# Peptides against a protein of PDB entry 4AID: the designs that were tried, part 26

Target 1, 242 residues: chain A of PDB entry 4AID
Amino acid sequence: FDIKRKTIEWGGKTLVLETGRIARQADGAVLATMGETVVLATAVFAKSQKPGQDFFPLTVNYQEKTFAAGKIPGGFFKREGRPSEKETLVSRLIDRPIRPLFVKGFKNEVQVVVTVLQHDLENDPDILGMVAASAALCLSGAPFMGPIGAARVGWVDGAYVLNPTLDEMKESKMDLVVAGTADAVMMVESEIQELSEEIVLGGVNFAHQQMQAVIDAIIDLAEHAAKEPFAFEPEDTDAIKA

## One batch from the design tools (peptide; made by RFdiffusion4, then SolubleMPNN)

Design b1_p10_4_s4 (from b1_p10_4, 3 letters changed)
Fold by OpenDDE base, seed 3:
Structure b1_p10_4_s4 (fold): chain B 242 residues (1-242), chain A 10 residues (1-10)
Amino acid sequence: as target 1 above (242 residues)
Amino acid sequence: SAVMARLLSK
């Protein structure tokens, strides 16, 4: 097995991005770890467009597999086949920032699957899932203009906190999730108590600065493990409007 | 993409 691994310190925690051990049948696959929370992201894309495909068919599926009663919050026997509210929300959080970054005119089917393998009840797998999905797409060879980074920002004791624990979030006046490229913020999702606009904007800037280390880590991993780029030339749609 | 640009430059 040619296992490639990138490890960084991020917000006082060790982030590990690994490829080559599992899910090698995918176009891209990344095992991401922060604390004892572990996620697997896989990216698969079709090598041709379906006849009559008129939109970009991206599907993102985040799933929390209940391996044992009591280790995942909400661990009642979910009937097979319907995502929880959390799984639906996190799937959208991953989808929103990545969807605009595909090359215009690419209409091949893309499927991103993020599976929570372990949850430490401290580090939320949503941010880790966003990072892992970005990394898996960058490794896949798909015409994806990433990477994205992601960060959660809290406001605890009058300061910004990067990726607060679930316990720290109980004391936080802000739940701010930001995703972006090196150059731009792509998505903001926020639940804010009574805080000034200045503090919120400062939180977005803080998130975007802190995610650069993750973006650089994904780039470094991709330099060592990415597949060759899929040969895709967008049809010159400007030539048909002349 | 910085990743794609680096992959294409190798």
Scores: peptide ipSAE 0.012, ipTM 0.606, DockQ to the pose 0.176
Fold by OpenDDE base, seed 1:
Parts: structure tokens; sequence; C-alpha cells
Structure b1_p10_4_s4 (fold): chain B 242 residues (1-242), chain A 10 residues (1-10)
């Protein structure tokens, strides 16, 4: 087993990114852990385009499997079948920042799957899932211009809090999710209670600063474990619209 | 990729 691992301290918690133990059949696979929350991200991409493919066929699927021995709050055994509202929302949160980072003209099928394996009831697996998906894509060899980082920012007792616990979020006046590259914010999603625009903008900046350590950790992991880049040259016809 | 760009810049 050639297992590569990166460990960092992030917001007072240990973040672990691991590859090489599980899902070796994927192009990229990352086991990410924060506290006792554990997610598996896999990235798979087709090595050819389908005939007549005219759009980029990216699919992102986030899944909270009830086999996590933790009582997931609201854990009705929803039968295998339809994604929950949360699963649908988080799938979109992962999709939004990664979709624009693929090389223009790449129209091979890409599938990202994020599976929650364990939930500690403190650390939400959504942010961890975004980080893991980014890492899995960077390891895959797909023509992805990542990594992205992600962070949640709360506003508790008049201060910014990085990745607040589920209990701290009950007292938070802000639920701000940010995703970005080293150089740019790619996505903001926010629920805000009576806060100034200045505090919100400060929260975006705080998130973007705090995610740099995660971006650097993904890069360090990729330097040691990434597959060779897939040889992709866009057809000249898609280059003419630049 | 930005990863490759950083890999090539180190």
Amino acid sequence: as target 1 above (242 residues)
Amino acid sequence: SAVMARLLSK
C-alpha cells in the first residue's frame, strides 16, 4: 500500500487528507478527516469524448450514507433512492466552484462522488466534502485548474469563527460558505441575520485567507501522489471564441 | 492546472 497523507492544523482542528488506501480504481480518491467526520471523495473521468457531445458533462454527487454510526440529526432511514435536500444542496456547493475550473473545450464525462463515511455531530461534512473533491480532482490527472479551498465562517459573540461546530452555528448570525482558488473567490453562499455588508465582506476575506492552508495542503499531497496529467488539447474551434 | 503551474514554478 503506497499511502500518502497530509496533516494540517486548521481552525483549531486536525485536517487529514489521505490517498492510496481506498477506491484505487478511481482516477483520484481522497479520504478526508476532520475531528471524527470522515468523507471519501472520488473523481473519475472518461478518456474520450462521446460522439456529438456539445456540453461539459460534469456530475457531482454528495451522499450522506446512514451507515455512519453517529446519529445524523434528522436520520430518518430515507430509503435508497432520492437525494435529500441537503445532499442536493451540497452537491451544488461542490459543483459551482469546480465547474468553471476545467479547461475550456474539455467535454469528456467527469464524475465526482463524495460519500460521508462518518459524522461526529460537530464538524459538518459539507466543507470537508468540498476540500476532498478538490483534492481528488487534483490527484486524478483531469484538466482541472484547481485546487479550490473552502471554508465556513460564522459570526459568534462579535467575532469571525472558522468552520463553527453545529452547536456554535446555533448562536451564529452568519452562515457563510466560501470556495476559491489561491488567487480568487469562485463561490459565495450565505445566510445572514441582521449583519452589515462590511461584516459579510470581511467574512469572505477571512474565509479566503483561511482556505490558503488547505489549498497548500492539497498541492503538497498532489506533488507526492498525483497521476500524470491527461494529455488534452482543445480542438481549435473552441479556441476561436476567446 | 494550477497544481502543475505551482509544481513547475518550484
Scores: peptide ipSAE 0.010, ipTM 0.604, DockQ to the pose 0.205
Fold by OpenDDE base, seed 2:
Structure b1_p10_4_s4 (fold): chain B 242 residues (1-242), chain A 10 residues (1-10)
Amino acid sequence: as target 1 above (242 residues)
Amino acid sequence: SAVMARLLSK
C-alpha cells in the first residue's frame, strides 16, 4: 500500500488528508479527518465524452450513511434512497466552487462522492467534505484547476472563529461557509444574525486567509500522490491559459 | 492552476 498522508494544524485542530489505503478503484480518493470526524471523498471521471454530450456532466453526492448516523445529530434511520436536506445542501456546497474550475470544454462525466464515515459531534463533516472532495479531484488526474479550500467562520463573543464546533455554533451570530482557490473566493454561503456587512466581509477574508493552509496541504499531497494528468486537449486552446 | 501546472511539468 502506497499510503500518503498530510497532517496540518488548522484552527487548533489536526487535519489529516490521506490517500492510498481505500477506494483504489477511484481516480482520486482521500480520507480526511478532523478531530474524530472522518470523511471519504472519491472522484471518478470518464476517459471519453459521451456522444452528443452538450453540457459538463458533474455529479456531486454528499452522503451521511446510516453506519455513521449513530453519531450524527438528527441522523435517524434514513430510508435508503433520497438525500436528506442536509445531504442535498452540502452536495451543492461542494458542487458550486468546483464546477467552474474544470477546464472549459471538458464534458466527460465526473462523479464526486463524499461519504461521512465517522462524526465526533463537534466537527461538522461538511467543511471536511469540501476539503476532501477538492483533494480527491486534485489526485484524480481530472482537468480540475483546483485545489479549493473551505472554511466555516463563526462570530462568537465579538471574534471570528475558524470552524466552530457544533456547540460553539449555537452561540455564533454567523454561519459563514466560504470556498475558494489560493487566489479567489469561489463561493459564499451565509446565515447571519444582525451583523454588519463589515463583519461579514471580514469573515469572508478571514476564511479565505485561513483556508490557504488547507490549499497548501492539498498541493503537498498531490505532489506526492496525484495521478498523471489526463491528456485532455480542449478544441479551444485559449482556455488553458487561464 | 499551480497544482495542474506542477503536475504537468513532471
Scores: peptide ipSAE 0.009, ipTM 0.605, DockQ to the pose 0.179
Fold by OpenDDE base, seed 5:
Structure b1_p10_4_s4 (fold): chain B 242 residues (1-242), chain A 10 residues (1-10)
Amino acid sequence: as target 1 above (242 residues)
Amino acid sequence: SAVMARLLSK
């Protein structure tokens, strides 16, 4: 097994991105770890467009599976089938920034599945899931103009905190999730408690700066482990500034 | 994309 791993220090925690061990049948697959939180992202894309496909058929599915429940307090048997509110939200958080980064005219089916394998009750798997999904897409050979990075920013004791723990988030006046490329912010989602616009905008900038290390880590992993790019000619070549 | 640019340059 050719296992490739990238490890970085990020927000005072070790982020590990691994490929080549699990889900090798996917176009891209990344096992991402931060603390003892572990997620598996898989990307699969169809090699042809369905006849009459009018829209880009991207599906993102984030799942906190019941086997992680051995460490999740209150994780009694959620029946397989209906996504929780959190799973639905996080699926959208992953979808929003990646959807516009596919090459225009690409209408092959793409499925991104993020599965929480372990949760340490300190590190939320949502940001880790966003990072893992980005990495899996970059490894897949899909015409994806990523990577994206992602970060959560808190405001605790008058300072920005990168990826606050679940306990630190209880004291945070801000829950700011940002996703972006090296060059641009693609998505902002925020819950804010009586903070100035200046602090919030500063949080977006802080997030975008801090996610660059993750973007660089995904690029480094992709240089060593990405599949050959899928041969796709976009309908509008003028829009591809590579 | 830097990733795509590097992959296409190989």
Scores: peptide ipSAE 0.011, ipTM 0.583, DockQ to the pose 0.178; fails the geometry check

Design b1_p10_5_s1 (from b1_p10_5, 6 letters changed)
Fold by OpenDDE base, seed 5:
Structure b1_p10_5_s1 (fold): chain B 242 residues (1-242), chain A 10 residues (1-10)
Amino acid sequence: as target 1 above (242 residues)
Amino acid sequence: MAKKYYLAFR
């Protein structure tokens, strides 16, 4: 087993990104851990475009499957059914920042699957899922100009809190999810309770600063574990306008 | 060799 691992301290918690133990059949696969919350992200991409494919066929699927009714306190079997509202929302939160970062003209199928394997009831698996998906794409060799980082920012007792616990979030006046590259904010999603625009903008900046350590951790993991880049040259779309 | 995509902006 060629297991590669990156560990960082992030917001007073240990973030672990691991590859090479599980899902080896995927183009990229990352096991991400924060506290006792564990997610598996897999990235798979087609090596050719389908005939007549006119759009970029990216699918993101986030799943909170209770595989362990014995490790999630209070987890009744979610029967195989329609994605929950949360699973649908988090799938979109992952999709939004990654979709623009694929090389223009790439129309091969890409499937990102994020599966929650364990939940500690403190650390929300959504941010961890975003980070893991970014890492899995960077490892895959897909023409993805990532990584993205992601962070949740709370506002508790008049201060920004990076990735607040589910209990801290009850006292938070802000649920701000940010995703971005090293250079740019790509996505903001926010639920705000009576806060100034200045505090919210400061939260976006705080998130973008705090996610740099995650971006660097993904790059370090990718330098050791990424597959060879998929050779993709976009068709010169400027040659079609002459 | 294609540049590593995750280094596109580095």
Scores: peptide ipSAE 0.473, ipTM 0.880, DockQ to the pose 0.718
Fold by OpenDDE base, seed 4:
Structure b1_p10_5_s1 (fold): chain B 242 residues (1-242), chain A 10 residues (1-10)
Amino acid sequence: as target 1 above (242 residues)
Amino acid sequence: MAKKYYLAFR
């Protein structure tokens, strides 16, 4: 196996991004670990557009499979067949920031699948799943103008906390999920309890600052492990006019 | 060579 790995310290935790061990049949595949939470992100894209494809057919599926049952909170024997509410929400959290970063006019089918393999009961696999999906897309050669980073920000004891544990989140007055590129915030999702707009805005800025290390880690991994970029030329009408 | 998409803004 040609295994490439990037490891960083992030919010006082070790983030590991690994490729080349598993899911080698995907266009991109990343095994991401934070603490003992482990996710596999895979990206697959069609090499041609379907005739009459009018919209960008991006599908994002976050899933907590039964083999991780007993390592996932509330992991009762989920009958195969319907996404949980969490799986649906996290799939949207991943979709929202990545969808606008595909080259305009690209209408080939893209499938991103994030599978939770292990959960440590401390580190939520959602943020890790966002990071892993971003990395898998960057490795795939798809016309994805990522990476995105992602971060959860809490407000605990009058301070911002990067990626609070599930237990720290019980004491947090803020659940702020931010995703962005190096240069821009792409998505904010927030649940706020009686905090000023200044504190919330500061949380967005804190998240965006803290995710830069993840963005840089994905780029470093991609420089060593990315597939050749898919040759896609947008139609001149689809060129981002600077 | 196709542009590295993940370096599009760098």
Scores: peptide ipSAE 0.391, ipTM 0.845, DockQ to the pose 0.723
Fold by OpenDDE base, seed 3:
Structure b1_p10_5_s1 (fold): chain B 242 residues (1-242), chain A 10 residues (1-10)
Amino acid sequence: as target 1 above (242 residues)
Amino acid sequence: MAKKYYLAFR
């Protein structure tokens, strides 16, 4: 087994990104751990375009599997087969920042699946799922111009908190999820209670600064474990103006 | 050599 692992300290927690142990049939697969929350991200892409494919067929599926032995708080009896509201929301949070980073003209089917394997009841698997999905895509060889990082920012006792625990979030006046590349913010999602625009903008900047360590960790993992880049040349759309 | 996509902006 050629297991590659990157470990960083991030917001006072250990973030681990691992590849090579599980889901080897995927183009990219990453086991990500923060605290005792564990997610598996897999990326699979088609090696050819379907005949008549006119749009980019990216699907993102985030799933919280209820293991039969643990009450995940909020685990209502899920009828097998339909995403919960949370799973639908987090699937969109992952989709939004990654979709624009694929090479223009790439229309091969791409499937990203994020599965929650363990939940510590402190660290929300959504941010970890975003990071893991980004890493899995970078490892896959797909024409994905990532990585993205992601961070949640809280506002507790008049300070920014990176990736607040579920308990700290009860006291937070801000739930700010940011995703971006090294150079740019790609997505902001926020729920805010009576905070100034200055505090919110400062939170976006704080998130973008704090996610750089994650971006660098994904790049370091990819340098050691990425597949060969898929040979894709976009059709030169400028050649039709001669 | 195909360019590594995750280094596209670096």
Scores: peptide ipSAE 0.499, ipTM 0.894, DockQ to the pose 0.704
Fold by OpenDDE base, seed 2:
Structure b1_p10_5_s1 (fold): chain B 242 residues (1-242), chain A 10 residues (1-10)
Amino acid sequence: as target 1 above (242 residues)
Amino acid sequence: MAKKYYLAFR
């Protein structure tokens, strides 16, 4: 197996991005680990546009499979059938920052699937899922102008905390999820308790700074493991210059 | 050669 791995220290935790062991039938596949939380992201894209396709058919599906249920809070065998509220929310958190980064005019079907394989009860798989999805897309050869990074920021004891544990989050006055490119913030989602706008904006900046190491790690993995870029020529040449 | 999309802004 041609396994490629990138490991970084990130917020006092080891982030591992791995490709080549699992889901080889996908265009891109990344196993991402932070602490003992493990996610598999897969990206698949159609090599042609469907006749009459007028919109970009991106589907993002985040799933917490029952096999991770040995630690997932809530103890119920989720029957296969409908996304939970959390799965729906996290699917949107992944979708929001990646959707605008596809080359304009690309209307081939894209499917991103993020599967939680393990949960440590400390590290929420949402951030890891965002990172893994970004990495899988970069490896796929799809016309995706990523990577994105992502970070959660807490406010604990008067300081920013990168990717707080689920227990630290109980003491946090902020749940701030940020996703962005190297150059831009693409998405902010925030729940805030009685904090100044200055602290919140500082949290966005902190997140964006801290995610650069993840962006660089995805690029380093992609330099070694990415498929050849899909030859896509948009009908409008101005779509490559944005 | 198609540019690597993940390097598009670099």
Scores: peptide ipSAE 0.474, ipTM 0.880, DockQ to the pose 0.722

Design b1_p10_6_s1 (from b1_p10_6, 4 letters changed)
Fold by OpenDDE base, seed 4:
Structure b1_p10_6_s1 (fold): chain B 242 residues (1-242), chain A 10 residues (1-10)
Amino acid sequence: as target 1 above (242 residues)
Amino acid sequence: SKLMERLLAP
């Protein structure tokens, strides 16, 4: 097993990104850990386009599996059924920032699967899942112009808090999820209680600054463990519509 | 999807 690992301190917690131990049949696979929350992200892409494919077929599936349910709040046996509201929401949170970063004209099927393996009841697996998905895509060789970072920002006692615990979030006046590249914010999702636009914009900037360490960690992991880039040449046909 | 079949193939 050629296990590659990157470890950083992030928001006063240890973030670990690991590849090479599990899901080696994926194009990219990352085990991400923060506290005792553990997620597996896998990225897989088709090596050819389907005939008549007119759109980019990206699917993102975030799942909280029943074996983790002993630590997942409300974790009664979710039958292999319709995603929960949370699973649907987090799948969209991962999809939104990554979708624009694929090379234009790439229409091969891409599937990102994020599986919560363990939950500590402190660290939400959604942000960790976003980070892991980004890392898995960067390792895959897919024509993905990442990495993205992600961060949750709270507002507790008149200050920004990076990735507040589930308990700190009860006291937070803001639930701000930001994802972006090194250079740009790609996605903002926010629930806010009686805060000024200035505080919210400051939260976006804070998130974008704090995610740089994660972006750098993904880059460092990719330098040591990424597959060869998939040879993709976009068909010049998109130049005819400009 | 054929992609998941490839991932789940032993």
Scores: peptide ipSAE 0.007, ipTM 0.462, DockQ to the pose 0.029
Fold by OpenDDE base, seed 1:
Structure b1_p10_6_s1 (fold): chain B 242 residues (1-242), chain A 10 residues (1-10)
Amino acid sequence: as target 1 above (242 residues)
Amino acid sequence: SKLMERLLAP
């Protein structure tokens, strides 16, 4: 197996991005680990457009596997039929920043699947899932103008905290999720309790600064493991304006 | 993006 791995220290935790061991049938596949939380992201794209396709058919599916009953408080067997509220929310959090980064005119079907394989009850798999999805797309050869990074920012004891634990989040006055490229913030989602706009804007800037190490790690992984870029030429829409 | 530019660079 040609296994490529990138390891970085990020917010006082080890982030590992791995490819080449799992899901080799996908266009891109990344196993991402932080603490004992583990996610698998896969990216698959169609090599042709469907006849009459008028929009970009991107599907993002985030799934938390039912961990063995006993580690997650409240883990009743979620019947395999309907995404939870969390799974639906995180699927949207991944979709929002990546959708604008596809080359304009690309209308081939793209499927991103993020599966939580393990959860340590400290590190939320949502941020890790965003990072893994970005990495899987960058490895796939799809015309994706990523990578994105992502970060969660808390406000605990009067300071910013990068990717607070689930226990630290109980004391946090801010749940701020940011996703962006090296050059721009693409998405902000926030729940805030009694904080100034200045602190929140400072949190966005802090997140964008802290995600650069992740963006660089994805680039380094892709330089060593990405597939050849899919040859895509956008239809010249200027030929219809003449 | 810088990545796509690097991946498309020969």
Scores: peptide ipSAE 0.017, ipTM 0.583, DockQ to the pose 0.179
Fold by OpenDDE base, seed 5:
Order: sequence, then structure tokens, then C-alpha cells
Structure b1_p10_6_s1 (fold): chain B 242 residues (1-242), chain A 10 residues (1-10)
Amino acid sequence: as target 1 above (242 residues)
Amino acid sequence: SKLMERLLAP
């Protein structure tokens, strides 16, 4: 096994990004760990476009598997294989920031699967899943103009908190999820309780600053473990310069 | 992207 690992301290927690041990049949695969929460992200893309494909066929699937359910709040045996509301929302949360970053004209099928393997009841797998999906895409060789970083920001005791625990979130007046590149915010999702627009905008800026360490960690991992870029010529040559 | 530039750098 050629195992590559990047470890950083992030928000007072150890973030580990690992590739080369599991899911080697995927184009990209990342095992991401924060605390005792563990996710596997896989990226797979078709090497050709389907005849008559007129849209970009990206599918993102976030899954909290039943073997992790003993540590997932409300984790009953999902007998029906239907995504929960959370799984549906997190799948969209991952999709939103990554979809615009594919090279224009790329219409090959892309599948991103994020699987929660372990939950520590402190660190939410959603942010970790966003980071892992970004890393898996960067390793895949797909024409993805990432990485993205992601962060959750809370507002606890009159301060911003990076990736608050599930217990800290009970005291938080803000649930702000931000995803972005090194240069741009790509997505904001927020639930706010009695906070000024200034505090919320400051939270977006705080998130974007704090995610740079994750972006740099994904780049460092990709420099050592990415597949060769898939040879794709975009229909519009101006899209290559970003 | 800086990543693509680095991956496409010879």
C-alpha cells in the first residue's frame, strides 16, 4: 500500500487526510478523521461523455451507514435505504460548492460518495465530509478547479467558534456553514438567532480564513498522491485560466 | 486553479 497522509491542527482538533489504504478502485479516495469522527469520500468519473449528454451529470451522495448508528444521534436501523433529511441536506451542501468548479464543457458522469464510518458525538461528519469530498476530487484527476475548504462557525459567549462541538452548538446563536476556494466563497448556509448582519458577515470571513489551512493540506496531499490529470480540452479556452 | 497549474506543471 502506498499510503499518503496529511495531518494538521485545525480549530484545536487534529484533522487527518489519508489516501491509498481503502477504495483504491475509485479515481480518488480519502479517509478523513477529526477527533473520532471518520468519513470516507470517493470520487469516480467516467472517461467519456454519454452520447447526447446535455448537462453535467454530477451526483453527490452523503451516507450515515447503520454500522455507525450506535454512535449517531437518532440512528435507528435505516431499514429502507432512503436518505434521511440530514443525508439529503448534506449531499446538497457538498454538491453546491463543488459543482461550479468543474471545467466548463465537462459532461462526463461524476459520482462523489461520502460515507460516515464513525461518529464521536462531538464532531459533525458534514464538514469533514465536505473536506474529504474536495480532497477525493483533487486526487481523482477529474477537471475539478478545487480544492474547496469548508468550516462551520458558531457564535458562543460573544465569540466565533470554528467547528463547534454538538454540545457547543446548543449554546451557539449561529450555525454558519461556509465553503470556498483559496480566493472565493462558493457557498454559505446559515441558521441565525438574533445576530447582526455584521456578526454574520464576520463569521463568513472567519470561516474563509480558517479553511485556508484545509485547502493547503488538500493541495499538499494532492501534490504527493493525485492521479495524472484527465486529458480534457474545454470547449471554452478562457476557462483554463482560473 | 493553483492545483491544476501545479498538476499540469512539467
Scores: peptide ipSAE 0.009, ipTM 0.532, DockQ to the pose 0.177
Fold by OpenDDE base, seed 2:
Formats: C-alpha cells, structure tokens, sequence
Structure b1_p10_6_s1 (fold): chain B 242 residues (1-242), chain A 10 residues (1-10)
C-alpha cells in the first residue's frame, strides 16, 4: 500500500489528509480527519463523454452513514433512500465552489462522494468534507483547477473563530462558510445575527487567509500522490459554427 | 508538470 499523508495544525486542531489506504478503485480518494471527525471523499470521472452530452454532469453526494449515526446529532432516524436536509445542503456547499473549476468544455461525468465515517461532536464534517472533496479531485487526474480550501468562521466574544466547535457555535453570532482557491473566494454561505457588514467581510477575508494552509496541504499531498492528469483536449466547438 | 500547472493555475 502506497499511503501518503499530510498533517497540519489548523485552527488549533490536527488536520490529516491521507490517500492510498481505502477506496483505491476511485480516481481520487482521501481520508480526512480533523479532531476525531473522519470523512472519506472519493472522486470518479468518466474517461469519455456520453454521446449528446450538452452540460457538465457533476454530481456531489455528501452522506452521513448509519454506522456513524451513533455519534452524529440527529442520526438516529435516517431512513434509507433520501438525503437529509443537511446532506442536501452540504452536497451543495461542496458542489458550488468546485463546479466552476473544471476545465471549460469538459463534459465527462464526475461523481464526488463524501462519506462521514466518524463524528467527534465537536468538528462538523461539512468543512472537512469540502477539504476532502477538493483533495480527492486534485488526486484524481480530472481536469480540475483546484484545490479549493474551506473554512467556517464564527464570531465569539468579539473575535473570529476558525472552525468553531458545535459548542462554540451556540455562542457564535456568525456561521460563515467560505470556500475558495488560493487567489479567489468561490463561495460564501452565511447565517448572521446582528453583525456589521464590516465584521462579515472581515470574516470572509479571515476564512480565505486561514484556508491557505489547507490549500498548501492539498497541493503537497497531490505532488506526492496525484495521478497523471487526464489528457483532455476540448473539442474546438468554435469551428462547427461555420 | 501538467499536474502542477493545474494545481497552481490561477
């Protein structure tokens, strides 16, 4: 087994990105850990476009499996078959920042699956899932112009808090999720209680600064473990409009 | 490498 691992300290927590142990049949697979929360991200992409494919067929599925449900708040009643509201939301949070980063004209099917394996009741698996999905795509060889980083920012006792615990979030006046590349913010999602625009914008900037260490960690992992880039040449569709 | 060009492309 060729196991590659990157470990960083991030917001006072250990972030581990690992590949090569599990899900090796995927194009990319990353086991990500923050505290005792553990997620598996897998990326799979088709090596050809389907005939008549006119849009980019990206699917993102975030899943909190029943085997992890004993440590997942509200996990006790997951009926098989439909994503929860949380799973739907987090799937969209992962989709939104990654979708624009695929090479224009790439219309091969891409499937990203994030599975929560363990939850520590402190670290939300959504941020970790975003990071893991980014890393899995970077390892896959897909024409993905990542990585993205992600961060949650709270506002507790008049300060920004990176990736607040579920307990700190009870006191937080802000739930700000940011995803971006090294150079750009790609997505913001926020729930805010009585905060100035200045504090919110400062939170976006804080998130973008703090995610750089994660971006660098994904790059370092990819340098050691990424597959060869898939040879994709977009058809020059401009030549058919004559 | 083409990989690094993808990962480091703006």
Amino acid sequence: as target 1 above (242 residues)
Amino acid sequence: SKLMERLLAP
Scores: peptide ipSAE 0.014, ipTM 0.571, DockQ to the pose 0.899

